# Peptides against a protein of PDB entry 5Z08, part 303

Target 1, 168 residues: chain A of PDB entry 5Z08
Amino acid sequence: RQKDEWAKKTSSLMKQLDWFIGEHLGAMLAAEELGGPVVGELMEIDPDDLSAGFNAHGKLKKATSQPDLDRRQRRIDDIWGPQDEQGQAHKRKRGADEALAASAEMRDLIEQLMNKLVEAGGDNSATYVEIPRESAAARFLVRSKVAMFHPNDARRLRLVDFGRDLDD
Target 2, 222 residues: chain B of PDB entry 5Z08
Amino acid sequence: GLPRLIDAIEEASKIPAKRRQTPIKPTIEKLTTHLYTHGASPDSLLRLADLLTLRNHLDQASLAAITRNLYPSSTVSDEVVLRFIGALGHGQLKPTLALQALFLRWLVMVYHLLENPGVLGQVYGVLFDLLDTAAIRPQLCHLLALVTRRKHVRPFRIQAILTLSRQTGGDPNLTGLLRVFKNYYPEIIVGDATKGRASAFKHPDPQWRQHLDEIQQRRSEA

## One batch from the design tools (peptide; made by RFdiffusion4, then SolubleMPNN)

Design b2_p28_1_s1 (from b2_p28_1, 12 letters changed)
Fold by OpenDDE base, seed 3:
Structure b2_p28_1_s1 (fold): chain B 168 residues (1-168), chain C 222 residues (1-222), chain A 28 residues (1-28)
Amino acid sequence: as target 1 above (168 residues)
Amino acid sequence: as target 2 above (222 residues)
Amino acid sequence: MQQILDTLLRHGRYDDVVRLYIERILEG
């Protein structure tokens, strides 16, 4: 009974976390990856805003016509193609795709981190996940005090052991 | 009355100071005088918490003056508490660290008036993870000392405080918090981190407390 | 919990929201 209630509660919380990642966090992580603001510095970013790109200060470029597209914006524009209606649709789609990719990366990373923590059975040396890159997702978890890099290897990340009790 | 003063300040908060037709300072002074004399009702506290915690065009001196006079006439709701917690930390949308320190000091001073003190225990991690912010650490450690229960004393938090204590050269507020942890688990080995001077977490403003008690007594007689 | 989460979101505390979920999942 208690185990079943725990399993149900844990499953519910995991589903809520997955929803939160998809609905709120994914677009912001994608914006950070694209050289936008760090997650939490601004309010929620619409995936459509990702298509507008970011200035050198990480601010959303308002659609004002000023031609001095900084080199970073040229790269974004080169990635996004011509500013016709088709180009805008492609831009919106790409913004949505980047948000989905960032959401998936965060979910997968959290899952791997949790699995390694459970598998390690209290051995901190066995809790590290190897990450292919320092992603916005990885940086976010570290800034959030949820995860920690290995002191000698930035490719190794571990979850903070929140579940460990002193009475255990 | 107080609601009309809050209405005027809310409207002024939407407009940059240079574009206001009338100076807001006289209205702020009327508000702070009213708060000092009568305190704030739960509804007024909620509205004032929004003005203090959300980004607007009010100046820092006005926000600080309101915070220093934010006497509750009754209880403090979870919603009010959570607004102040939400305003803590770094970011362009956050209040200044000086104002955040005043918010934490306020929470310490009104802790006994919380409708549900357990709400702070539910957001314990939010508070705890701000301990590296030196500007708010004294007030934050004091609040954590009040909020800490056995369930919050975890191995990862002990390690975090010990690490931060070493990095800060033994901040007396961190030493004080470690002693609170040790009260729940006497067996915790804290090493040299507890040998130093610890903060006693005394009431930060006895005069403010006395005035709060006078406001609270007037309500019980009405 | 919902009131806490809603308030944290209102204040852009996305990091705290994720941490609270993970902490509660692991404490269970």
Scores: peptide ipSAE 0.613, ipTM 0.866, DockQ to the pose 0.848; fails the geometry check
Fold by OpenDDE base, seed 1:
Structure b2_p28_1_s1 (fold): chain B 168 residues (1-168), chain C 222 residues (1-222), chain A 28 residues (1-28)
Amino acid sequence: as target 1 above (168 residues)
Amino acid sequence: as target 2 above (222 residues)
Amino acid sequence: MQQILDTLLRHGRYDDVVRLYIERILEG
């Protein structure tokens, strides 16, 4: 009974975390990957805001008519196509796709980190996940003090062992 | 009364100082005088917590003056506490670290008036993970020393404090917090990190405490 | 818990929200 309640509670919390990643975190992670602000520097970023793009300073481009389209801005505008209605729809779709991709990456990374921690059975050397790149998701977990890099290898990430007790 | 003063400050807080028709300083002075004399009710505390913790156009001197005079006339709700906790850390939307240090000092000084002291234990990780922020560390360690229970003393937190203690050259506040941890688990091996000077976590402002006690006493007689 | 989460979200503390979820999952 208590184990079943624990399993149910853990499952509920995991579902809530999954929801939170999808509804709030994914768009912000995508913005960071696209050279936008670091997660938490701004309030919630709507996927539509992702479509507006970011300036060289990581600030949301307000549709200001100012002509000083820096080369990087032209490249973003070129990547995002003409500002016609179809181009705006394509931008919105791309922003949504990037948010979904970032959400999926974060979910997968958390799952791998948790699985490795459980499988290691207390062996800290076995808790590391190999990451292909330093993603916004990985950086976020490290900044959040949820995960830490291996001291000698930035491609190895481990979860902080929150569950370890001193009475164990 | 206090609600009308808060109304005026809330409206002024929405407007940049250069665009205000009337200087806000006289209203701030009236507010701080009222708070010093009568304290703040739970409802007024909630409104003032929003003014202090949310980004607005109030100047830092005004925010600091309000915080220094933020005497509760009764209890402090979980909602008020959580607003101050939410305002901690780094970011463009956060108050200055100097103001955050005043908030943490305030929480220490009103800890005995919390409706539910356990609320701080529920956000223990939020507080603990700010220990690397040097500007708020003294007040943060003091608050953590009050909040810490056996359930919060975990191997990862011990290791985190030990690491940070080495990095800071043995900050007395971290040494003080490690001693609090050792009180719950005497078997914790902290090595030389506890042999150094530790903060005693004394009350930050005895005069403020005395004045708070006078305000609280008036409520109990009413 | 919900009041804590709502307050953290109101203040843009997404890192703390994720940490609180993971911490509670692993402590259970």
Scores: peptide ipSAE 0.613, ipTM 0.866, DockQ to the pose 0.824; fails the geometry check
Fold by OpenDDE base, seed 5:
Structure b2_p28_1_s1 (fold): chain B 168 residues (1-168), chain C 222 residues (1-222), chain A 28 residues (1-28)
Amino acid sequence: as target 1 above (168 residues)
Amino acid sequence: as target 2 above (222 residues)
Amino acid sequence: MQQILDTLLRHGRYDDVVRLYIERILEG
């Protein structure tokens, strides 16, 4: 009975977290991956704002025509295609796709981290997930004090053991 | 009355100082005088919390003056508390760390007037994870010392305090907080981290407390 | 819980929201 209530509560919380990642976090993570602001520095980024790109300082480019677009910005603009109506539609679609990809990456990473924590049975050495790259998702979890990198290997990430009790 | 003063300040807060038709300082002075004399009702307190915690065009001196005179005439709601908690940390949308320290000091001084002290326990992690922010750490540790219960004392938090204590060279506020943890779990091995000087977490402003008590007494007699 | 989450979101505290969810999931 208590295990079933716990499982139901946990399932409900996981669903809420998944919803939150998709509705709020994904676009911001995608923006960070694209060289935009760090998650939480700005309020909710509209996926449409992703299409505007970010300057070298991580600020949303206002449509001001300043000519000296630094090489990184040209790459972002090249990635996002010409500023014509078709290019803008392609940009918006790509922004949405990047937000979905970032959401999926965050969900997968959280799931892997939680699974490894459960499987380790209290052995901290066994709780590490190997990550292919330092993603915006990984950085976010570390900044959020949810995860920690291995001190000697930035490719290894573990979840903070929030569930551990002193009475256990 | 206080609501009309808040209305005027809310409207002025939407406009950059250079574009205002009238100086806001006289209205801020009227507000702070009113707050000092009568305190803030729950409704006024919520509106003032929004002015203090949300990004607007008010200057830092005005925000600090309001915060220093933010005497509750009654209780402090969960909503008001959560506004101040939400305003903590780093970012372009956040108040300055100096103002955040004043908010934390305020929460300490009005802790006994909270409608639900448990609300701070529900956001314990939000507060705890800001301990690495040196500018707010003294007031933050004091608030955490009031809020901490047995359920908050977890192995990962003990380790976090110990690590941060080593990194800071034994901050007395962290030592004080670790002693609070040890009161709930005497068996916690804290090593040398508790042997140092600890903060006593005394009331930050006795004069402010006395004035608050006078405001609260007038309400009980009415 | 919802009031806390709504307030954190209003203040751009996305990191705290994720942490609160994960903490609650792991604590049971």
Scores: peptide ipSAE 0.615, ipTM 0.866, DockQ to the pose 0.804; fails the geometry check
Fold by OpenDDE base, seed 2:
Structure b2_p28_1_s1 (fold): chain B 168 residues (1-168), chain C 222 residues (1-222), chain A 28 residues (1-28)
Amino acid sequence: as target 1 above (168 residues)
Amino acid sequence: as target 2 above (222 residues)
Amino acid sequence: MQQILDTLLRHGRYDDVVRLYIERILEG
């Protein structure tokens, strides 16, 4: 009974976290990945805002002024196609796709980190997940003090063991 | 009354100082005088917390003056507490670290008036993770010393304090907090980190406390 | 919990929100 209530509560919290990642965090992570602001520096970013790109200072480029062709922004713009109505639709779609990709990456990373922590049974050396790159998701978890890199290997990430008790 | 003063300041806070038709300073002075004399009701505290914690066009001196005179006439709600917690940390939208230190000091001084002291325990991690911010660390450690319960003393937090203590050369506030942890778990091996001078976490402003007590007594008589 | 989350979100504290979820999941 108590284990079942715990499992239900944990499942509910996981669903809430998953929802939060999709609804709020994904677009912001995508913006950070694209050279936008760091997550939490600005208010929520609409996926549509991702299409406008970011200046060298991480500020949203207003659609109106001639994009001073910063190379990184050019690459974003080149990938997002012409400024016609079709191009705007492609930009919006791509912004949504990037937000979805960032959400999926964050979800997968959290799942892997949690699974490794549980499987390790208290062995800290076994809690590390290998990450293919320093993604916005990985950086976010480290900044959030949820995860930490291995001291000698930035490709290895582990979850902070919040559940460990001193009475155990 | 106080609500009208808050209304005027709220409206002024939406306008850059250079575009205001009238200087706000006289209204701030009236507000702070009123707060000093009568304190703030729960509703007024909520409105003032928004003015203090949300980005607006009020100057830092005015915000600091309001914070220094923010005497509750009654209790402090969870909502008010959480606004101040939400305003902590780094970022362009956050108040200055100097103002955040005043907020933390305020929370320490009004801790006994919280409607639900447990709310701070629920956001313990938010507070704890700011310990690396030197400018707010003294007041933050004091607040954490009040808030800490057995459930908050975890291995990862012990290790975090020990690491930060080494990095800071044994900050007395961190030593004080670690002693609070040790009170719940005497078996914690803290090594040399607890051998140093620890902060006693004394009340930060005895005169402010006395004046608060006078304001609170008037409420009990009414 | 909802009041805490709403307030943290109002203040752009997405990092704290994620941490609070993970902490609660692991402490449970």
Scores: peptide ipSAE 0.613, ipTM 0.865, DockQ to the pose 0.795; fails the geometry check

Design b2_p28_1_s2 (from b2_p28_1, 13 letters changed)
Fold by OpenDDE base, seed 2:
Structure b2_p28_1_s2 (fold): chain B 168 residues (1-168), chain C 222 residues (1-222), chain A 28 residues (1-28)
Amino acid sequence: as target 1 above (168 residues)
Amino acid sequence: as target 2 above (222 residues)
Amino acid sequence: MELIIKTLLEMGRYDDIVRLYIEEILKG
């Protein structure tokens, strides 16, 4: 029973994380990969967004993340070609494809990191995943203090052992 | 009343100071006077939290003055707490670190009025990961000292504090937080990191506390 | 959890959101 409840909770959390990566994080990671702003640093609210964006209660009408996503998407779109309607559609598609690719990379990286942590059985030396490149996904996890690079090898990444207890 | 004052400030916050038709300072003074006298209701507190945490055209002195007079007349909701927590850290849209320090100080001073103190425990990692930010570290460590429970004391966090303590030359606030951890796990080997001077995490403003108590008493009588 | 994620999302705390999910997954 408890194990089943745990498994359900873990599965639910993983699904939520996957949703978050796909709906929000992927586009931002793609923008960072393309030389855009670092994820989370450049929420530039335009003065126009400040003037227009407040509801009657002084809250931003739109989630603060949405304008930044829109700007990043525009920047991705600006990088990839002509301003005509067909060009815009192709740009949007390319931006979407890059966001999907970044989402997939992040999901895969998290999965690998978690699997290695479980497989290592407490051996920190065995918890490292070899990464082919320093991706926006890898950098994000390190900045987020979720993962750490090996001190002597930037191609090796490990998950922070959040699960380790002192009562164990 | 307070809602109308907030309305006026919200509208003014959308406009650069140089383009405002009327100075906002008199309205800020009326607001702070009202807050000092009556405190803020939960609804008003949420609106004020938005004004304080969202990027707008209000000057830092006004934001600081509001924060210093942000007496809750009742409880503090999870939403209000999370607005302040979400405003912490670095970024162009974040409040200044000086203002963030005031927010953390405020959370310390109103901790006993939280509707659900457990909400801070749920976002413990958000707070903990900001310990490297020197400008907010004193107030952050104080808040963490209040929030920390046995479940938060984990090996990775102990190691993080120890590492940061070495890097900072033994910041007294980190030493204080490490002592809090050691209270839950006396067996934690902290080495020389706990032998140094530690912050006592005393109430940051006894006069503010007294005035808060007076405002809270009026609510119980009403 | 829902209010936390909603608020952090609105405030652009994407790093914290990912960390919170991973931490909850691994502690369970």
Scores: peptide ipSAE 0.680, ipTM 0.883, DockQ to the pose 0.809
Fold by OpenDDE base, seed 1:
Structure b2_p28_1_s2 (fold): chain B 168 residues (1-168), chain C 222 residues (1-222), chain A 28 residues (1-28)
Amino acid sequence: as target 1 above (168 residues)
Amino acid sequence: as target 2 above (222 residues)
Amino acid sequence: MELIIKTLLEMGRYDDIVRLYIEEILKG
């Protein structure tokens, strides 16, 4: 009975976290990966805002044609600038795809981190996940004080052991 | 009355100071005088919490003056508490760290009037993870000292405090918080971190407390 | 929990939201 209630609670919390990642966090992570603002510096980014692109300062580009933008800004504007209706639809789709990819990466990373923590059975050396790159997802978890890098290897990430009790 | 004063300040808060037709200072002075005399109802507290925590065009001196006179006439709701907690930390949309320190001080002073003091225990991690922010650490440690229960004392938090204590050269507020943890788990090995000077977490403003008690007594008699 | 998450969401506290969920999952 108590174990079943726990399992239901855990499942519910996982679903809520999954929802939050998909509906809110994914677009912001995608924006950070694309050179936008760091997650939490601004309010929620609409996936449609991802299609507008970001300036060199990580701010949303308003469609204003300012001429003397640097080559990087021109390239971003060429990729994300106002195109015809078809081009805008393609950009919106690309923004949505990037948000979905970022959401999937975050979900997978959290799952791996949790699984390694459980499998380690209290051995901190066995709790590390190898990450292919320092992603926006990885940086976010570290900034959030949820995860930490190995002190000597930034490719190794572990979850903070929130579940460990002093009575254990 | 108080609602009309809040209405005027809310409208003024939407407009940059240079574009206001009338100075807001006289209205703020009327508000603070009213708050000092009568306190704020739960509904007024929520509206004032929004003014204090949301980014607007009010000046820092005005926000600080409101916060210093934010006497509850009744209880403090979970929503009001969570507005202040949500406003803590670093960010472009957040209040200044000086104002955040005043919010934490306020929460300490009104802790006994919370409708549900357990709400702070539910957001314990939000508070705890701000301990590295030096500007708010004294008031934050005081609030955590009030909120901490056995369930919050975890190995990772002990390690975090010990690490931060070493990095800060033994901040007396962190030492005080470790002593609170040790009250729940006497067996905690804290080494030299608890041998230093600890904060006593005394009431931050006895005069403010006395005035609050007077406002609260008037309500019980009405 | 609902009011907490709602308020934190409205205030852009995304890091705290993720941490609260993970902490509650692992404590259970």
Scores: peptide ipSAE 0.682, ipTM 0.887, DockQ to the pose 0.784
Fold by OpenDDE base, seed 3:
Structure b2_p28_1_s2 (fold): chain B 168 residues (1-168), chain C 222 residues (1-222), chain A 28 residues (1-28)
Amino acid sequence: as target 1 above (168 residues)
Amino acid sequence: as target 2 above (222 residues)
Amino acid sequence: MELIIKTLLEMGRYDDIVRLYIEEILKG
């Protein structure tokens, strides 16, 4: 009975976390990956705002015509094509795709980190997940004090052991 | 009445000081005088919490004056508490660290009036993870000392405090918090981190407490 | 917990939200 209640609670919390990642966090992570603001520095970013791109200072490009498009801006513009209606639709779709990709990466990373922590059975050396790159998702978890990099290897990430009790 | 004063300040908070038709300072003074005399109802506290925690065009002196006179006439709701907790930390959207220290001091001084003290225990991690912010650490450790229960004393938090204590050269507030942890788990090995002088976490303003008690007594007689 | 998450969300505390969920999942 208690195990079943725990399993239901855990499942509910996982669903809520997945919802939060998909509805809120994914677009902000995608913005950070694209050279936008760090997650939490600004309010929530709409996926549609991703289509406008970011300047060298991580600010949303206002539609102002000024020509000094920095090289990062050119890459964003090259990615986003001509300003026609089809181009705007392609931009919106790409922003949505980037948000979905960032959401999926965060979900997968959290799942791997949690699984490794459970599998390690208290061995801290066995809790590390190998990450292919320092993603916005990985950086976010470290800044959030949820995860830690290995002191000698930035490609190894572990979850903080929140579940360990002194009464256990 | 108090609601009309809050209305005027809310409207003024939307407008940059240079564009206001009338100075807001006289209205702030009326508000702080009213708060000092009568305290704030739960509804007024919520509205004032929004004014204090949300980014607006109010000056820091006005925000500090409101916070210093924020006497509850009754209880403090979970929503009010969470507004102040949500305003803590670094960021462009956050209040200044000086104002955050005043919020934490306020939460310490009104802790006994919380409708649900357990709400602070639920957001314990939010508070705990701000311990590296030196400007708010004294008040933060005091609040954590009040909030800490056995369930919050975890190995990762013990290690975090020990690490931060070493990095800070043994901050007395961190030493005080470690002693609170040790009260729940006497077997915790804190090493040299507890050999230093610890903060006693005394009430930060006895005069403010006395005045709060007077306001609370008037409500019980009405 | 609903009020906590709602308030933190409104105030842009995204890091704290993720931490609170993960901490609650692992303590259960």
Scores: peptide ipSAE 0.682, ipTM 0.887, DockQ to the pose 0.815
Fold by OpenDDE base, seed 4:
Structure b2_p28_1_s2 (fold): chain B 168 residues (1-168), chain C 222 residues (1-222), chain A 28 residues (1-28)
Amino acid sequence: as target 1 above (168 residues)
Amino acid sequence: as target 2 above (222 residues)
Amino acid sequence: MELIIKTLLEMGRYDDIVRLYIEEILKG
């Protein structure tokens, strides 16, 4: 009974988190990845705002020239490029797609982090997830004090062990 | 009455000071006088919390004056509490850290009037994760000392306080908070972090408390 | 929890919202 109630509660909370990521956080993460404001610096960004471009106040941080950034920069340029041929509808769709992608990345990262924490059974050394890059999602979780980088390796991220009790 | 004063201030808050037709200071003074004399109802508290926590064109002196006179005439709702909690931290849309310190001080002073003190326990992590903000740390630790229960004392939080205590050279407020944690778990190894001077978390303003008690007493007689 | 999330959302406390959910998931 208690385990079932726990499982239901956990499932419900996970669904709420997924909802929050999809409806609110994903667009802001996408904006940050696209060189927009850091999540939380500004109010919520709608996917439509992502398609419209960041105004002069949202300093598009010039995407640092990492080669993978060139592909994203091309995507940015495609999203933010001159309004000419690709109709407003395609820009809106692309903004929505970037928000969805960012949402999926965040969900996946959280899932991996939680799974590793559970699997480690209290071994902190086993709780690290390898991340391919410092994403907006990863940075967000660290700023949120939800996750921590390995002190010697910024490619290794672990979840803060919120579940550990002193009575255990 | 108080609602009309709030209305006037709300309208003025939407307009830059240089564009206001009338000076707001006299209205603020009337408001603070009214608050000092009668306190604020729950509805008025909510409206004032919005004025204090949302970005507007009110000057810092006015906001501080309102906060210093924010006597509840009755209870403090969860919504009011959460407005103040949500206003904490860094950000362009957030109040100044000085004003946030006043909010935290206020929450400490009215803690016994909260409709649901448990709400602060639910947002414990929000408060706890602001401990690195030096400007609000004294009042934050005091509030956390009031809010902390056994369920909040977790290994990761102990480690976080210990780390921050080392980084700050043993901030007495952090030492005080660690002592609160140790009261729930005496077995916590805090090392030398608790041997130093700790804050006693005394009431920040006894005169304010006395005046609050007088306002609250009038409610019980009505 | 609904009021908490609503208020934090209105106030742009996205970091705190995610943390609250994760903390509640892991403490359960």
Scores: peptide ipSAE 0.682, ipTM 0.888, DockQ to the pose 0.801

